# Peptides against a protein of PDB entry 3V4O, part 177

Target 1, 234 residues: chain A of PDB entry 3V4O
Amino acid sequence: DQPLAKDKVALLIGNMNYREHPKLKAPLVDVYELTNLLRQLDFKVVSLLDLTEYEMRNAVDEFLLLLDKGVYGLLYYAGHGYENFGNSFMVPVDAPNPYRSENCLCVQNILKLMQEKETGLNVFLLDMCRKRNDYDDTIPILDALKVTANIVFGYATCQGAEAFEIQHSGLANGIFMKFLKDRLLEDKKITVLLDEVAEDMGKCHLTKGKQALEIRSSLSEKRALTDPIQGTEY

## One batch from the design tools (peptide; made by RFdiffusion4, then SolubleMPNN)

Design b2_p25_6_s3 (from b2_p25_6, 13 letters changed)
Fold by OpenDDE base, seed 5:
Formats: C-alpha cells, sequence, structure tokens
Structure b2_p25_6_s3 (fold): chain B 234 residues (1-234), chain A 25 residues (1-25)
C-alpha cells in the first residue's frame, strides 16, 4: 500500500546574475546539488539558471504542462524575491530596480495552477527573501485555491526577512540547501522531512535567529520523494 | 537507468524531452 508516483518531474530555477540587483552566488551550487539529489530520486530534472521574465514564465508554463494526474511535481527557486499582502514574488534577472509585481512571477498563482493538476504531490520550495517591497502596492486578485491535500510549500526564510547567504570565499551552499541536502534522500513523508530540516536549522548556531524554514502543507498522505514510479522497479 | 543530460538553450522546450536538462543564461 505504498504510494506510487505516475512520474516525477522537477524544475529548478536559480537566479544569480541580476542586471539591476545584487548578484548572488549560492543558487549555482544549490541548484547543482539539488539536481544531483533529485536524480538519485528518479526525478526528471530541468535546471535553469539566470532566467529573464520571459524565459522564467515560459519555463514555468512548460513545467506545468508536464504535471498530470498522479505526477509528483517539484518546483525549486533560489534568487531574489519579496512578499506583499500574503503574496510572494520571484524576481527574474532582468527585473528593474525597483521591481514590481508585473515584473515578477507570483508564487500563489503558480501554486494555484499546480493545484489544478490532479497531481499526486506538489512540492514548492522557495529560497528567497520575504521582505516587503515598499515600491509595490499592488494587490493581485487571485482565485481561491481548491481544497486539495497534495501541496507542500516551503519557505527557506523568515517572514519579513531577507535571504541569508553564508559568506564564503568561492562557491558555497545557501543555508537552506546546506541542511536540506543532508536529509533529502531519506524515505520519509515530505512534511516530516522538511520539519526535521527546520529543526536542524534551528539548532545550528550559524542559522539560529537568522534563517528559518516555514512549512505550509495540505498533504494528508504519506507521500515521499522516494516513492517509486508506477510501472518501474529500481 | 537514468536519462541522458543535456543543456537546454530554450526553456520552452521543456515538454519536448523530459529528461535531465541544464540551462544556462
Amino acid sequence: as target 1 above (234 residues)
Amino acid sequence: SYPETYVVEDPSVLTKAVTREIGYK
């Protein structure tokens, strides 16, 4: 009676080389390591770096087309972002300074679209700041989410806080990926896994009081990233 | 067995081949 996935698909986006905003370094390594981990979990992975608004929208749209009944979908984003009035926005590399909602991708809208798919599991992991953007006062009108039990949302930053990145020479993981990579391959319900990651982050003196993981979930089944794909044996 | 990995130049090709893909911009 183990849950099965029809397929497992992941889209990973790491934005680093912003034109009008501070450049980031962690997304490169984070996307790379997450890609390798998800491959070990038999995910079909598309990893993209430094996407413009147009490219980012296209990538998300194409990803959504791959979601279907019983499919496990995972969307990971690392880059700049903000949160206004309960809505989160991912910032493309060509976004102006200051950026506005019209320049960005609304997370809740994507979540809605993901939810409309009869997927077996939808995981949305965001490693971005959640600070309010005072230059954007628009309130997007979003349709209400359907009542489903297959969504897991993880924010790797505290509400109202900027993303925290470890300052190291050369390439290094972001805070979230540092802890996530240690547990991602564990055969556990995804919400349990993420909760343990959150606990690890809370215990570490380097991240305590600086970075946290917020988990929002409607998942009612014991779905894990390790769940096998239907019709296959590995 | 795992699918081959290739570089995606255009994200719009995502649905054409669901494999391990890496895009650089």
Scores: peptide ipSAE 0.009, ipTM 0.526, DockQ to the pose 0.021
Fold by OpenDDE base, seed 1:
Structure b2_p25_6_s3 (fold): chain B 234 residues (1-234), chain A 25 residues (1-25)
Amino acid sequence: as target 1 above (234 residues)
Amino acid sequence: SYPETYVVEDPSVLTKAVTREIGYK
């Protein structure tokens, strides 16, 4: 009586080498690690690094086209970002300094488009800074999100990531991925899994008060990343 | 159709290679 996925598709974006902004380190390792884990979960994974605005928009568009009825879709982003007026923006590597909303990808717009799909499960994981952008006073006019029961959104700030990376010297996972990777392969409802990750982060002295995982979900079914693909027998 | 699985190998070439493979400009 386990739910089945028609297929599993993931788009992973890690932006590190920004032209006009501080470079990041964690996304490289995080994208790589997550790719390997999702492959073990039988996801078809497209992993992209250092995307320009043009490339990033194209990647998202193509990913959305892959989302269809019964498909499990996962979108992961690690990089710079900001949040203004309740809207979150992912920053491409070629974004100017200062960047504005017109230079970035609005998460809520993507979520809206994801909701229009008849997917079995939509997972959106963001590992980005959520500071306000004082240089952007534009208020985006967005339509209200539809009420669907198949979206799981995890939002992890990158605060403290630099400290974590410094402490471990060399290449290391971001804080969010450090905890996520320990549980990602568990056969649990995805919201339960993420909640456990959030608890782990909350108990860790390195992350307490610095980084937290925000979970937004409308998922009403017991869907897990471990759910088998239709037609496959395990 | 759904894409093949692409893994991070060389950041210097991965983006271009993958985007080309899946039809990105």
Scores: peptide ipSAE 0.017, ipTM 0.568, DockQ to the pose 0.022
Fold by OpenDDE base, seed 3:
Structure b2_p25_6_s3 (fold): chain B 234 residues (1-234), chain A 25 residues (1-25)
Amino acid sequence: as target 1 above (234 residues)
Amino acid sequence: SYPETYVVEDPSVLTKAVTREIGYK
């Protein structure tokens, strides 16, 4: 039985020109590359760069409006971030220095809202720093997540990213995207696909011991990004 | 049908794109 998606929607955010934090370069190229790939997979894609807090919140809200029962939703973020107490935070370009949770967008909160839409698949690809923020001791009060068994997280840390960006041409992909793009179009369960990407990163002499892909998932069905949209033949 | 990909630097385009997609669903 071939799994079907009611629709496939993706929001891609790349933050690089921060006002109060170090600027990044890779997000621009990575967003464009991923956009082209997801288009080939028949995703409806919205890609945005350098969003303020207000703009990011609006973008996420609009993205959520496109989600419904059986829809495949994918959120990609490249930029600064941090992780405290199991919660991941995306940092807008206008965030203060230091930033706190009230200045950022909580990924787990977005996930909760996606679950309420009864989506068929929820994929988060987060290419951001996940270091602890010592300047933020607050724990956001989040409602309990539902057990939907349709969630996949791909975490790519920014450790060593600065050095990598300096060593390569100005328009080179980030480390994560370099390997992801080679496999993203494969017709495989998304967790299997990401696992293979992780293996590729681990075998490469350029990234071995420097950067790794962490996969967290609760996916009970064989869902792939290549799954056809209901009512269409591929 | 509308283009399936919107790559922009202006967040206002997102709102427009979403509005179009919702209008036909």
Scores: peptide ipSAE 0.009, ipTM 0.522, DockQ to the pose 0.018
Fold by OpenDDE base, seed 4:
Structure b2_p25_6_s3 (fold): chain B 234 residues (1-234), chain A 25 residues (1-25)
Amino acid sequence: as target 1 above (234 residues)
Amino acid sequence: SYPETYVVEDPSVLTKAVTREIGYK
């Protein structure tokens, strides 16, 4: 009765040691934590840190090669980023200052490519700044996305806001991962799970009024990260 | 404590593919 995944694959990218931009701290810990959790969910996970533009593009390309009909694909990114005209851009560690779209990876472009693979589920978890990049007025001309109902975006910050980190005591996680890690293993529709994470963030005095989780989704099926892989016996 | 570097040693298809191209950091 429940949906099945043909396979489950995840690419996790954490960029923190930027050459021309402020360094971050949380991505290291967040990627590590998320890796462990996704492995418990039987995801095939590769996690990479501090990727150059070339490396990021290669990683994404290889990730896409593993996607196929019915496969669950999850892309997690923590690092600098921006959002222009509805397009989200992940910033490689070797990006110049200022960076432009040609220096970065467009998430919507990746989504387009994922749709071509007829995946069963496309999950994007983006812990990045979503402010407009005033130094880049380029409007990417992307091919129209296919009409699918298997897409979930989790943005660690609301549009126009910057992500911040909890750096005191034993809390080395980013804000998003702090709350996500507590619920990620729950057997719930992914949109419901993320909604609960959003509620947790909103109730916490540390993040209330400071950071929120934005969820954008088109998911017509009750798909969860806990969905079993087709052909496997549990 | 967390490692300063993260190396995925699982022989997953994805791991192999990415490692081939860029390696792990």
Scores: peptide ipSAE 0.016, ipTM 0.529, DockQ to the pose 0.023

Design b2_p25_6_s4 (from b2_p25_6, 14 letters changed)
Fold by OpenDDE base, seed 3:
Structure b2_p25_6_s4 (fold): chain B 234 residues (1-234), chain A 25 residues (1-25)
Amino acid sequence: as target 1 above (234 residues)
Amino acid sequence: SFPETYVERDESVLTKAVTREIGYK
């Protein structure tokens, strides 16, 4: 009766040391802490920092090879990014200034490929700015997505808004990860879990009116990150 | 300080592939 995952695989990418763009700090700690949490959830996790375009594409390709029918796939990204025409673009550290779509990785293209694998769950957690890139006039032509009803997007900020880092002495989390890490291990439907994270962000005086989590989902089953892997007893 | 990469286990297919192509570990 309890939903089962064939396997659970996660790819985490944190880009900080950009060559032609402002450097970031939070992705270092965020990737580290999320890695530890996902391991506790029995995910197979690969986490990478400061990837070039070439490296990012290779990492995503290898990630996709691990996906199969019934597998839970999770992609986390922290770094610079933008959103044009409803498409999210992750910016590699070697991207030029200004960057364009051909320099970046489109999340929706990755989703398309994940759907072809007949995964049990596709989770995207994107901690990046979502402002429009006025320097990119390309209109992407994407293939229509399949109706799989197993997709969850967690955007660290609203559409058209910016993501922020908490200012601390030393290393500190971004705002999104600060609240996500407190609830990630809860045995709840992933959309319910993220909704609670959104409420926490909204109630905190540090983030209220500054940054809000946006959840987009098409999830017809009660799927949780805590779901056991087939063949194992928990 | 933290390393550039974190992997669950060295024997994973993804770990081997990533470390081979990116040059980590």
Scores: peptide ipSAE 0.016, ipTM 0.523, DockQ to the pose 0.021
Fold by OpenDDE base, seed 2:
Structure b2_p25_6_s4 (fold): chain B 234 residues (1-234), chain A 25 residues (1-25)
Amino acid sequence: as target 1 above (234 residues)
Amino acid sequence: SFPETYVERDESVLTKAVTREIGYK
């Protein structure tokens, strides 16, 4: 027996064309490929590129409306970001330079809202830099999260480190997606799957010593992205 | 559904395709 998802919903955001920050390229291809893979896993996927703060907030709100009890929610973000005091911030394309927390979307706040929906699984795949933002000294006051034991964070890089793009020949995947895409369809517990991705990254000469995947999770059930949707013939 | 502003702006082919597929505007 395996767990069942009430539904599967994914929001993919790729920010590339920043107004006040360096432009990126990898998110375009990464979002595209991840979209196709998640569709094969029967996710309802919304993929958006180059979102302003307003648009990102709206996208998250709409995403949350699709979540309910037992629903699998996956949020993927590729773009600029930072991490302060354990909180991850996604940077909209219209964020000022320097940006602060009020200009960005806090992932942990989104998680809180997802928990309120009583989701079956919450997966965050954050393909962004995790350096501290020295221009933001504000400590976010976050309410305590509920103990739902259904949370998985995949950070494309370790805390305080940078995420890299592969720009050898035109458009190419980011490093994280390069390895993730090879395993994403495997029928394994999501944390196990990500752990294997981490190992692949560690063995590759192109990645070794440059970028490492970090997994943070509180997942008490053997939930996989391949879990069938309740009421389906899958 | 997602806000119509996502359609009204100059978006990528990918974004448009996804929103149409799931019935969002």
Scores: peptide ipSAE 0.015, ipTM 0.532, DockQ to the pose 0.020
Fold by OpenDDE base, seed 4:
Structure b2_p25_6_s4 (fold): chain B 234 residues (1-234), chain A 25 residues (1-25)
Amino acid sequence: as target 1 above (234 residues)
Amino acid sequence: SFPETYVERDESVLTKAVTREIGYK
């Protein structure tokens, strides 16, 4: 049987204009292009730029309200970030310098909340640096995740590595989005799709040895972003 | 069904903040 989604909802966040940190450019075009692609996949998409901590938390809360049993949830983030002890932290534009976990949003905490909604699929696409934040020595105590076998993480970089922007005049994609956008509409299991993106990144002379996609998944079903939505209205 | 405010959001372009655009309370 073809897997069906109860609905498909995506929250896209691109943070660029940081107050106390280097400004970015790629999130603008990346969020825009991803929005268009996901809409072609019948996702309901909320796309936001330059969110403060307060705004990010509110956005996530609102996103969670849209999730329910069988719903496909996708969270995309492009901006500054870090990874400590396997936990990914998204940095709001008003984060202090240096920032700590208390100033940021933990992706794994969001995942926990998504699991409580009994979603059909949870996809996280994180286009951020994954280096350790030496200024944050907090060891997060996270609740154990449920075993839902419906989780996919696409990290723009390997653990401990950095995400890069393509250097062009004007606006250009980040490296991750450059390759992701070429395959996102393919009718393939999401993990297979991301694996192909990883191969594309590896074959490109520009990115080889510089940035590699990491996929972490627990997905027991052949679920794709192209999966049709159930015929009932939400 | 999704909240009406979200439906409007889905039809909109990129926005600054959900709090301002959706009217998060």
Scores: peptide ipSAE 0.017, ipTM 0.521, DockQ to the pose 0.018; fails the geometry check
Fold by OpenDDE base, seed 1:
Structure b2_p25_6_s4 (fold): chain B 234 residues (1-234), chain A 25 residues (1-25)
Amino acid sequence: as target 1 above (234 residues)
Amino acid sequence: SFPETYVERDESVLTKAVTREIGYK
């Protein structure tokens, strides 16, 4: 009865050194630590930093090529972003100021493409701002997502809020990764795991009232990041 | 390994790196 993954693939993107926007610090360490954790979970992981729009689109395309029926796909993004009309947009480092949807990558579009691959699990971990972009008046007309019951979104902040970084003299994790990394290796349903992370964030004096983890899921099966890969012996 | 940065790199370099890192066959 243990769910099995055909394979497990993750793409991690951390954008920090923006040309026309405030620079970030946390994505560097966050991507690094998450990479190591996911590799311990037998994910095939590619981790990239400071991607232009062109590079981001290419990376996503290559990521999608590795997805197939039953494959677990995980996309992590840390950087600037925004949310308009229910769609989340990741901002490349070369995005203009102000940026528009045409300059950014829409997460829901990526999800749609993942669904076309008939993946076994689709996990999005988004550590980015989710405020509305007032400079983007485009209303995207996207096709409705298929009902696959295998989607999990973890947003590092609630809708309409900002993602925060820990401010220290040296390199440190973002707030989201600080709590996520402590639980990521646990053998639990991914939504349960993230819920516990959310509770940890809520109990922490540092983050209470400032940043909260939002979870959106249609996951109907007890799937975990620790699920074994089909064909492997343990 | 530490994450890679591909600023100022062309598509070919990025593609090769991605393919290698994620084990695309």
Scores: peptide ipSAE 0.016, ipTM 0.579, DockQ to the pose 0.022

Design b2_p25_7_s1 (from b2_p25_7, 13 letters changed)
Fold by OpenDDE base, seed 3:
Structure b2_p25_7_s1 (fold): chain B 234 residues (1-234), chain A 25 residues (1-25)
Amino acid sequence: as target 1 above (234 residues)
Amino acid sequence: GSVTVGLRSYDPNFDASKTEYTTLY
């Protein structure tokens, strides 16, 4: 009854040194620590920092080439972002001021392409803000998603809210990663794991009423990041 | 105590000459 992954692949992107926007600091540490944890879980991990639009699109394309039927795919992004009409946009470091959807990468488009690969699990960990970008009036017309029941979104913050990084003693990570890293190795269904992370975040006095984890999932099977790869069952 | 905070979103008031982070009380 143990679910198996054909393979496990992760793409981690941390954007910090923006040209036309405030610089960030935490993504460097967040990507580094998440890389180490995912490798312990036998993920093939590609970690990249400070990507231009062109580089981000290429990274996603290469990531998709590694996906296939039954493969677990995980995308983590730390950087500037926004959400318009339920669509999440990751902002490259060379994005103009202001940026629009044409300058950014739409997460839902990536999800659509992942579904076409018949992946076993699609996990998105988006460590960015979800506030509306009033300077982007584009309404994305996306193809309808398939019913695959293997999708998990972990948003670092609530819809319409902001995600923070804090410079404080004992807190070098972004807020989301601070709590995620303590539970990521647990052998639990990924939605259950994230729910526990949400509870931990909720108990922190620094984030109460300011930032809360949101989980959006359509996952019909008990899939965990700890699931063994086919041929390596134990 | 006070905490220094960075936002991962668009800042319409961004000024490169000013402090990078905002203090949260």
Scores: peptide ipSAE 0.245, ipTM 0.747, DockQ to the pose 0.231
Fold by OpenDDE base, seed 2:
Structure b2_p25_7_s1 (fold): chain B 234 residues (1-234), chain A 25 residues (1-25)
Amino acid sequence: as target 1 above (234 residues)
Amino acid sequence: GSVTVGLRSYDPNFDASKTEYTTLY
């Protein structure tokens, strides 16, 4: 049986113009390209750039309001980030230097809230570094997650490692997006798709040994981003 | 051509007056 989505909603955030941190260039292009691809997949896409902490939190709140039972939710983030104690933190453009968890958005907390919406699929594509932030000594209280078996994390890099953006010949992309964009439209289980992206990325000599895609998933159903929306003629 | 690499991580030595990217040749 073909899995169906009640709806498909994506929130894409690209942070580049940091006030107290190095500016980035690729998130603009990455978000743009991903937006176009997801729209081809009939996602309702909200794409935002250079969000402050307040704006990011509001965007996530609005995103959550669009989620409901059976809805496919996808969150993409490109920007500065870090990972402490297994928790991924997205860094707003107005984050202080140094930034701490209180200044950032915890992805796992968002996941918890998405689970409360009884979504059909939760996909997180995190195009950020995963190095520990030693300046953040906060030990997060782990929120209990439900066993929904509909979660997919695509980390642009492995645990404790860095994510890069490459500019060559005037074109700038994150390494993750460089390869993701070539396969995103394929009608495959999302974990299979990402696995293939990982293989493609592994052939990149520029980041070999420096950045590798990590897939973390609990997905018991063959769900794909290409899954049709319930009630549509697709 | 040259390849510039940007890091999406915290840089404790960040200086806004300096180059944002590392250039690889």
Scores: peptide ipSAE 0.210, ipTM 0.719, DockQ to the pose 0.257
Fold by OpenDDE base, seed 1:
Parts: sequence; C-alpha cells; structure tokens
Structure b2_p25_7_s1 (fold): chain B 234 residues (1-234), chain A 25 residues (1-25)
Amino acid sequence: as target 1 above (234 residues)
Amino acid sequence: GSVTVGLRSYDPNFDASKTEYTTLY
C-alpha cells in the first residue's frame, strides 16, 4: 500500500545579500519556484530569505516544532555553504569573513533533531557548495544518528565540489533548481525522482565536469513527495 | 554560448568592489 504522511512541512531558506561575502541572486527565484511547487504537493511551506544566524536558528527551531511522528519534513537551502568532514554547513548572511562552524548551521545537527521527532521522511535539498572551508579547523562532535531509514539528501553538487547559479538575461535559477523544478511534481519515490534530475543535469554542457547532483539516502520505503496526507486519501 | 555564474562558496579573495560573477564557457 502507498505510504501516507501524517503531515508535510517544508522550510525553505534562500540567502543572497551577504554582508561580508559575495552576493547571490538565484536563491530568490529558486525559493519562490520551489515554494509554489511544494504547495501544490500540499506541503505547509515556510519560505525565508536573507537570514542572519539568529534568524536561521530560530527558523529551524520553529520548523522542528511543526514536525512530529510520521510527518514529512523537507529542508531546502540555497546560499553559501561548505562541507567539512562530511558535515554540511549553511552560512547566514551576517557570517563573518572568514566564517567558521560556530557561525553556521550544521545540517547534520538538524537531522538529528528531526529524527528525534520520529518523522516519516526527512528530505534535505542543499543548493550550496560542498568545498572544504580551510579556515574552519573545528572537528565537529556529533551524536550518533538513529537508524530511521527515512533520510534523503539531494546535494546540488558532489563532495568537495562547487555549486553554481546562472545569470542569464536577468534572474535565473541555480543549476540544481533548474532541473529539479521540472520533475518535482512527479509521483515517484523521491530518490528515483532525484536520480532522474541528476541525469537531466548531467546533460547540461554548462556544468559538465563542474557540478553534478549527488544523492545520499537510506530510504527503505517507497516514499514520495506526492504521498497523500493521512485522512485525505481516497 | 557563455554564461555568467555565481559561486556559492567562500572566496578568500572577495572584494566587494569587484565583479561578483564569473563567466563559464
């Protein structure tokens, strides 16, 4: 039988107007388009732009309050980021130059907290670079994750690689969102959907050899973003 | 064709007075 979601909640963050770092443009459009798509999928969507560290942490806290047993949780981030020792860090707009882990939000920490909520599905769409930050020498000490078999990471780029946004005749999408938006509404297992997005992106000559989608998952059930919310199915 | 792109990573040589985007060919 088709899996059911107790509810669907998404937090979308797009950081563009950095104080001490290069400004971005695409996150505005990316967040906007993803918001519309997720709402069509009956997600409760909170979309925020240009968050300071304090605001980001608060947004995540509020997001976590909406999660509960069986709830589908989706976190999308577009902005500056880095990855150290397998941990992904989202950079707030007020991050100093250089920024370190203490100035940023660790995605894996958020995942841990989501697991504590006994969610039905945890999806992370990280539209940021995954290059190591040499100015951050902190080795994170993370608690062991639970074995929930409901985790999906969609990385806009490969480990150690960079993610790009396109500036073509004005505002445009990041590379990841450009292809994701075309398939997001498909009724397919989320990992299968992302795999198809990866193939589409792989055909793009602009980013060939520079940016490729990476999927990391431990999803043991055929869960899709299109899964109906419990009590609403026919 | 060429496309200008923004990089979503740290730039130690960042200068606000310079162009923020680079061009991919």
Scores: peptide ipSAE 0.240, ipTM 0.754, DockQ to the pose 0.245
Fold by OpenDDE base, seed 5:
Structure b2_p25_7_s1 (fold): chain B 234 residues (1-234), chain A 25 residues (1-25)
Amino acid sequence: as target 1 above (234 residues)
Amino acid sequence: GSVTVGLRSYDPNFDASKTEYTTLY
């Protein structure tokens, strides 16, 4: 008796062409490759690049509309970001310099909304820095989270640390996606899968001591991205 | 080969006229 998903929905956002901040390159490839992989896992995938604040908020709203009881929801973000007081903020391409929380999307707020949908699994893959933004003095007031025991955070880097993209020639993956893509299709509990990705990152001489994956989870069931969708597969 | 590194965080010293990536050899 393996777990079943009512549906599987993913929103992938890659921000690269920032107006007031350094441009990035890897998110293009990262989103593309992750899209292809998640589709192989029967996810309904919406992939978007270079979103303004308005567009990002709209994308999240649309994503939430696709979520329902028992649905697996996955949010991937590649771009600039920061973390203040344990809250992760995704930076839109039109964010001002400096940006504040009011200009960005708070991941924990999205999680709260996902919990209201009674999702079966909530996965956040955040390929961004987690360094504190000293220019944002706002203390967020967030609603208390429910105890759903179905939450997984994959942070591309450690708390308070930086995330990087490394390119040898042309377009290349970010560090996180470089290793994630090799294991994403494995039929394993998502936390176990990410743990193996973390080990792979740790073994690589290019990333050792530079970037380490952090997994934060409250997952009481053996949920995998490979779990079949109810009514389609058994 | 050369490695280009991009930082996915706020840069208070950002200048659009400067190179946005650091190349490591």
Scores: peptide ipSAE 0.172, ipTM 0.717, DockQ to the pose 0.249

